# Designs tried in a protein design run: peptides against a protein of PDB entry 6GMG. Part 170

Target 1, 331 residues: chain A of PDB entry 6GMG
Amino acid sequence: DSDDRVTPPAEPLDRMPDPYRPSYGRAETVVNNYIRKWQQVYSHRDGRKQQMTEEQREWLSYGCVGVTWVNSGQYPTNRLAFASFDEDRFKNELKNGRPRSGETRAEFEGRVAKESFDEEKGFQRAREVASVMNRALENAHDESAYLDNLKKELANGNDALRNEDARSPFYSALRNTPSFKERNGGNHDPSRMKAVIYSKHFWSGQDRSSSADKRKYGDPDAFRPAPGTGLVDMSRDRNIPRSPTSPGEGFVNFDYGWFGAQTEADADKTVWTHGNHYHAPNGSLGAMHVYESKFRNWSEGYSDFDRGAYVITFIPKSWNTAPDKVKQGWP

## One batch from the design tools (peptide; made by RFdiffusion4, then SolubleMPNN)

Design b2_p12_8_s1 (from b2_p12_8, 5 letters changed)
Fold by OpenDDE base, seed 1:
Structure b2_p12_8_s1 (fold): chain B 331 residues (1-331), chain A 12 residues (1-12)
Amino acid sequence: as target 1 above (331 residues)
Amino acid sequence: LPDIYAKVRSLL
C-alpha cells in the first residue's frame, strides 16, 4: 500500500554526500543522501548546479521508477523498447530438454523462455540504436531534418528499423518527449537533445484472460522482440506482478534501472542506478534506498521477473542527468 | 499516480 509514501525533504545545495555502503557488490545509500549526490553531480542545467525541486523529490519517492523519472524528466512510457531473444535456443530446449524434478510443463516452458533472452545483446542493441539516433540529432534543427537523417543512417547500416512505419514508436519517440517541446529544453530543436537508456524488468504473464499457469510461470510467447529490429511491443505491460504459486507468496510489480548515456564500451563496467521501494520512512517498508549497480548485478534480475527491456528516451543536452561517465558510490 | 506506478515492495 503506497499510502505511506512520503516526499523526501530538501537538501542544502552545497551539502556533500556521506559515503555509500557496499551491498552485494553494489553501492548503497539512503534516498536523502542520493539527493545530495544528485545535486553535486547530476543536477546541472547549462553547467549550473540546481537544488532538487519538490516535484523532482516527489517523483524520486516512487522507488526505482522514481530514479528513472527524476533523471529522464518524465514517467517512463516504455514505448521504444529493445530486447534479444534466441529463438533457436528456445525451440531446441523445448524439443530436447526436459522438466526438472517436480517442475510442471508450464513452469519448464516459462523458464526456458526466460533463459532464451540475452540481456547483454538487448543492451547492446539499445546502445547501437541510441548511437544512430544521436548522429541523426546532431545537425538537425527541426523534426523533419532529424527523421531524414535517421532514415539515411539506417539505410547506410542496412538496419531493419528503416522499414518501420512513420507512426511507430521508433520515429515518434522524439516528438512525444515533453522536454523536446519545452523552451528551456529542446525548444523543438533536435540538435539540443540526446538519446538515453533505461531498463525495465517485469512479468510476462500479465494477461488476465490467459491460463493460471501462464500467470504463475510466465507466458513463453509474450514480449518477444521482433526479428531484425529487436523492438518489443510493450503495450500489454500494465505493471501486473507474477501470480503466487504457493500460499503467502508475493511478487514485485517491476524494477527500473537508469543508465543514461554512459560511453563505457565494456558493458560489465557500466553503472545502473535504481531504488528498492517507494519512500516510506514512517511505514513498514522504511526509507527508500538507492543502489548503484554494475551491469552484472542489474541484469541478474529476480525470480519476480522473466522479461527485461532496454528503453530509449530523450533528454536535453543541457541536463547532466546522463553524463558520459558515472562513478559508483561516494566518494 | 495510482499505487501501481510505484515500486510497492523491496527487492533488496
Scores: peptide ipSAE 0.357, ipTM 0.915, DockQ to the pose 0.099; fails the geometry check
Fold by OpenDDE base, seed 5:
Structure b2_p12_8_s1 (fold): chain B 331 residues (1-331), chain A 12 residues (1-12)
Amino acid sequence: as target 1 above (331 residues)
Amino acid sequence: LPDIYAKVRSLL
């Protein structure tokens, strides 16, 4: 129950963060200290440092999703999601592979499907598309110009996304971004916006009408990317966790990681920011902690999840929540 | 927001 969730208090704008601590290859700190770092590093609007507002602190208190929420400016809708799935590997392993000792057929199929996703290629696809979108945004001063630029870029690259319907989340993502319409945001000017990336880990077996085996061990056919585009239909993602396989077992509903718009070419050197749980300093979970993880640590995931998606959204260029370079930890 | 929109358990 999130009934014990608490909004972190305001931090003075001039307060410097305490040092982060290492934790399993990650940099870790308490949420209050992350707010201090955020105010020093990421809070800038038009070059001016800002105190995190009460509303933003409330968003942040939701845990990992709160980190993405405060940095993107909206609760994640996950509409423009990408992944990479090796269909040949999946088919070959199902045909030639065998369940491990004690592994059921459903467990085997779920595991093989999970292992057929490539997190690095999924991330790379999202970065590729974000780059195309950013080029289309650069000189576009209205949505029509942006869409025309985008279509030209896709045609030049012979990208399958050029065949998407005009109503697709791919083409509608910008106009559906609240900050694009804000006077102090995009002000309806695409050239004032940039594409950013976050990632979501979640469970494939969310269909309550499906078999118990799919809910427990995964749905091998769910949330696969479309061939050519890499687009994942996220419409059936309802934040439903994996079903327990044994008494007393419980799984987490999701994990979100914020990447933003880092320019580091080596995926392994990119930094992903996420939280452990909602902020409950007086509850059983305790205070929320924020982690800055390298891609390897992020992409490893947990047994709670068998899907990863890399999602594109937009923020105003005037925001500093997605800088070109992110330094892990403090100092 | 409903509880399902918060991360309800720790993974770390």
Scores: peptide ipSAE 0.311, ipTM 0.905, DockQ to the pose 0.101
Fold by OpenDDE base, seed 3:
Structure b2_p12_8_s1 (fold): chain B 331 residues (1-331), chain A 12 residues (1-12)
Amino acid sequence: as target 1 above (331 residues)
Amino acid sequence: LPDIYAKVRSLL
């Protein structure tokens, strides 16, 4: 019961973290210890460490989404999402492949669709776009200048995103970012902002009007990226979990992983920060744990999800929640 | 926020 959610207590600003523990190739710690690390490493505003506020601690307590929330400054809207889908592979496997023994046609199609997504290429696309956006931000002192720069960059690269409508999430994402409008944030100055990335794993079969098979095994046609742009329409994502395929089975609604703005060129060496569940130290779920995973561990996902999206948002450059280098664990 | 906005169970 989410009613058991508790806001973690404040940690002294000078409190150093305890060592993280290895967990399934990841670095793991309890949420309170992550707060300590966050205050030492990620809390900086204009170069000054900050204690995590009560509001931020409350956000963090929501689980994996809370990690993204506290670091991005807003609850994820997922509007500017990218993925990579191999249409040829999908069509070929549907045509020439066969269901496994005991696998239904719907299960087969759902599985083939899931396997036709490439998490690494999706991540690469998001990084590419974030880089273009960052170049467009660098010398832009108003939104119009940013948009002009962005269009020029896209034209130079012959990127299909140049054809997006002005009302598209791609062009409206900056103006819709609360921290961009804040006086102590961007102050409506694009050059004070930078693009950052997080990822969401979720279920494709969320349409309540669809067949039970789609809800159980996935909707092969849902949440595919647009050709050329890689943009995913996330408007139908309502945090609805996969439907049970057997009695007593239950699935999680989503998983979020925070990447930020790491400059590590090797995707496999990038670090993704996420949580296991909402913080319920006195409840059945127990205390929230935070994990720092390499891309391989993050992108592997779970059977709960058949879609992965890589989302771009913006934070002020004065924040240190998205440093160039992220070290896994502590020390 | 409503429960649907929290991760309601552990995957790990």
Scores: peptide ipSAE 0.254, ipTM 0.888, DockQ to the pose 0.100; fails the geometry check
Fold by OpenDDE base, seed 4:
Structure b2_p12_8_s1 (fold): chain B 331 residues (1-331), chain A 12 residues (1-12)
Amino acid sequence: as target 1 above (331 residues)
Amino acid sequence: LPDIYAKVRSLL
């Protein structure tokens, strides 16, 4: 029960973080210490440090999704999501492969589908699109100019996204971003905004009307990217976890990782910030911890999830929640 | 927000 969720207390603006704990290529700290780091490094609005507000601390307390929430300024809607799926690999493995010893057909198909996704290619697609969007934003002072620029960029690259409907999440994402409309945010000026990226890991077998096998072992056909665009329809993602395959087994509902707008060209060197669970210092789960992981650690995921998506949203350029360089841990 | 919108279990 999230009834034991607690909002972390305020941290003094001048309080420096304690050192992070290194663990298996990750840097780990308690949520209170992350707030301290956040205030020193990421809190800046127009170059000025800000104390994390009560509202932001409340958002953060939701766990991994809270990290993305506080840094993006909104609860993730996941509308503009990208992935990469190797259809040929999937078909070939289904045809020529065989279930492992003791593996059911449904389990085999679910596993093969999971293995047919490429997290790195999905991430690269999102970065490519974010770059195009950022170029379109740069000198656009109204949404019309942004959309015109975007269409031109896509045409120049022969990108299949140019064929998306004007009402698609791809073209509507900016106008649907609250911070774009805020006076101290974008103020309806696209050139004041930048594209940012986060990732979500989740379970494919969420359809309650589907077979039990799909809920237990995955739905091989669910949440695949559209060919050419790489867009994933996330409308059917309802944060439903994998169904237990044995008594007492339980799975996590999702995992979110914040990337922002790092410029590091090597995907393996990028840093992803995420949390373990909602903050419950007096509950069974305990205090929330925040992790800064390299891409390998993030993209590896868990058996709880068989899908990954890389999502684009927007933040004001005046925010420092998505710097070009992210340093892992502290100091 | 409902509990479903929070990460309800630790993976790490």
Scores: peptide ipSAE 0.344, ipTM 0.914, DockQ to the pose 0.126; fails the geometry check

Design b2_p12_8_s2 (from b2_p12_8, 5 letters changed)
Fold by OpenDDE base, seed 5:
Structure b2_p12_8_s2 (fold): chain B 331 residues (1-331), chain A 12 residues (1-12)
Amino acid sequence: as target 1 above (331 residues)
Amino acid sequence: MPDIYAKVRSLL
């Protein structure tokens, strides 16, 4: 029960982190120690180190989503989401494949759909689009200039995103970013902003009016990317977990991983920061832990989820929550 | 009620 969630206490600005510990190919630490690392490495505003505020510590206490929240400056809206789905693989496997021993038809179809998503290609698409957006931001001093630049970039690349409606999350994402409008943020100047990426893992079978089989085993048709653009309609994502398939079984509602704006070209070497659960030091779950995982560890996911999306948002360039290089663990 | 906006259990 989230009623036992606690805001982590403040950490002195000059306190150095304790060493992280390895855990299944990840670097792991308790949330208080992550706050120490965050203050040393990611807290900078205009080059000045900052103590994590009470508000930011409260956001962080929400778990994996809290890591994305504190680093992006807003609760994830997931409006500009990308994925990659192999339609040919899906169709061929449904046609030529067979359920495994003991696997129902619904389980088979859900599994085949899950396996038809390519996490690496989805991530690559988001990085490609973020790069285009960053180029459009560089010399734009108002939103109109940004949008004009963006349209030109898309036309030059013959990108299907050029055909999106002006009301699409793709074109509205910047103006809908609170930090863009803040005086100490973007101050309505696109050139002061940069695109950043996070990822969400979630369940496809969220429609309460659908069949029980879809809620238990996945909806093969839900949350697929649009052809050409790679855009995923996230409007039906309501943080509803997978339905239990057996008595006593329970599933997690979501998982969020923060990437930011790393420039490492090798996807396998990129670092994803996430939390295990909300902070409940006096509850059954215990203290929140923060993990820094390589892409392979992040993209593996869990049986709780059958969808992954890579989401673009924006932060001020003056923030250091999305540096070009992220070092795993401490020191 | 569990807060649907928080991660409600550990996966690790």
Scores: peptide ipSAE 0.234, ipTM 0.865, DockQ to the pose 0.105
Fold by OpenDDE base, seed 2:
Structure b2_p12_8_s2 (fold): chain B 331 residues (1-331), chain A 12 residues (1-12)
Amino acid sequence: as target 1 above (331 residues)
Amino acid sequence: MPDIYAKVRSLL
């Protein structure tokens, strides 16, 4: 369904971007101009600017997921995902709440489940875990040392993640990161890597064997975080969009937002980079646009999605795709 | 190869 996708052309390394435009509290630009910004700000390897390669431009052309792809160095696998769900709120609202006028029971339950997720707390949990991981990485020169450090850090914090299986996505995430093994990346040295965060919005009702109501209104029991750890099992996420509730209605398959490793303590001031759709300048969708949104704008989401997850992966410290500070827009 | 998906519609 992306047959009209086009790879954006190369931009000269020294070409400065045009100013971004404000849009609903976001900074917006066309994908080609984002490439220019990326080359000036995020492209650095070992302190040297790099032209975005054809491969990277191709990745970027996939839309919001392309932004995460080009900055993380790999297509999102979403294996190490966190969320926050208020079980007490959910149970209480189901018990004491009532469907709205015209709202079905399934629609009511799906809505209550969606509203029981806390995006800010989910993000905070991911940041907490990323910080623990970064401490474990800092002085570790092999994977064994990293894992030992990680377990020690978790024990000191009495974190439930210490009880995860050694083969869990939590402990295997580093070794499964391609850039960790690359000579010009981590070169198998954990101390050369850092944890980074991106977010995915998606639909809970993806099970084709489930009821039509779950596919239309959400599955209240799907993609909940495990108590204590906050880990979400993402294995059942197959990028299936919400089912139409009326003829002609259509929903988007997912939304990805890149955060990286910003150090801003106030969640509301953090910047999330994402795209509107795949790049189709000669198609009906048109050219891809890139947005830099504040957390409020990102976390608000859309009716297309009833789940949000915050995912941890790793990049080499030599990359500048995840700087401590991200400035919204240009200049 | 993992299934690679594009964002197929605009939300903005």
Scores: peptide ipSAE 0.213, ipTM 0.851, DockQ to the pose 0.086
Fold by OpenDDE base, seed 3:
Structure b2_p12_8_s2 (fold): chain B 331 residues (1-331), chain A 12 residues (1-12)
Amino acid sequence: as target 1 above (331 residues)
Amino acid sequence: MPDIYAKVRSLL
């Protein structure tokens, strides 16, 4: 029951974290110890360490989404999302492939669609776009200058995003970022902001008006990236989990992973920070744990999800929640 | 009702 959620207590600013533990090739720790690490490594505002506020600790307590929330400064809206889908592979497998033994047609189509997404290419696309946006931000002191720079950068690269409407999430993302408008944040100065990335895993079969088969096995046509841009329309994502395929089966509503703005060129060496569930130390779920996973472990996902999106948002450059280098675990 | 804004169970 979500009513068992508890806000983790404050940690002293000078408290060093205990060592993380290995867990399935990941670094794992309890949420309170992550708060200690966060205060030492990620809390800095204008170079000064900050104690995680009660509000931030409350956000963090929501689980994996809480990790993204505390580091991005806002609850994820997922509006500027990217993915990569191999349409030719999908069509070919549907035409020439066959359901496995015991696999229904709907299950087969859902599986083929899931397998036609490329997580690495989706991540690469998001990084490419984030880099373009960062270049557009660098010398822009108002939103108009940012948008002009962005259009120029896209034109120079012959990027299909240049054709997006001015009202598109792509162009409106900065203005819709609370920290951009904050006096102590961007203060409406794009050059004070930087693009950051997180990822969401979720279920495609969320349409309540669709067939039961789509809700159970996925909607092969849902949440595909637009050709050329890689943009995913996330408007239909309402955090609805996969429907049970057998009695007693239950699925998780989503998974979020925080990447930030790491400069590591090798995707496999990038670190993704996420949580297992909301913090319920006195409940059936227990205490929240935080994981720092390599891309391989993050992108593998779970059977709960058949979609992965890589989302761009913005944070002030004065925040250290998205450093160039992220070290897995502690020390 | 489960809070749709929280991760309601563990995957790990």
Scores: peptide ipSAE 0.235, ipTM 0.867, DockQ to the pose 0.129
Fold by OpenDDE base, seed 1:
Structure b2_p12_8_s2 (fold): chain B 331 residues (1-331), chain A 12 residues (1-12)
Amino acid sequence: as target 1 above (331 residues)
Amino acid sequence: MPDIYAKVRSLL
């Protein structure tokens, strides 16, 4: 229950963060200290530090999704999502593999499907597409120019995304971004915007009309990327957690990780920022903690989730919430 | 009902 969620208090603009703590290969801190770091490092608008507003602190208080929310400027819609799935591996393992001792057929199929996703290739695809989009944005001063540039870039690369419908989330993502239309944001000028990336972990077995086995062990056919494009239809993701397999078992609804626009070429060295839960300092969950994880720690995921997606959205270039370099922890 | 828009449980 999120009824005990609290908005973290304001932090003085010039207050320096306390040192982060190591936690299972991650850098960890309490949410209030993350606000201090955010104000020093990520808060800049047109090169000027800003105090995190009450609205932004409220967004942040939602947990891992709050980290993505405050840095992207909007609640995640997840419409432009990418993944990589090895269909040949999946078919081969189903045909030639066998359930483990005590594993049901449904559990086996769900596990094999989960293991057939490649997080690194999914992330690489999103980075590739974001780079194409950034080139298309660079000199485009209206949406029509952006779309023309995008089509040219895709044609030059022989990318299957060139065949997407004009109404596809791929082509409509920029126009559907609130900060693109804001006077102090993009002001309808694509060249003022840049593509950014975040990731979502979630459960495939969300269809209430499906079998109990799919809800417990995963739906092997759900949320697969389209061949050639890597696009995932996220329309059926309603933040429904995995169903319990035993009495007293419970699962988390989702996990979000913020990447932004880091230029580090080595995926393993990229930093992903996320929260443990919503901020409830007076509740049973306690204060929210923020983690800065390397890709290996982020992409490992949890048994709560059998899908990962890498999502592209846009922010104004004047924002510093997605810098080229992200340093893990403090100092 | 818990707010489905918030992360309602800790993974770490």
Scores: peptide ipSAE 0.216, ipTM 0.858, DockQ to the pose 0.103

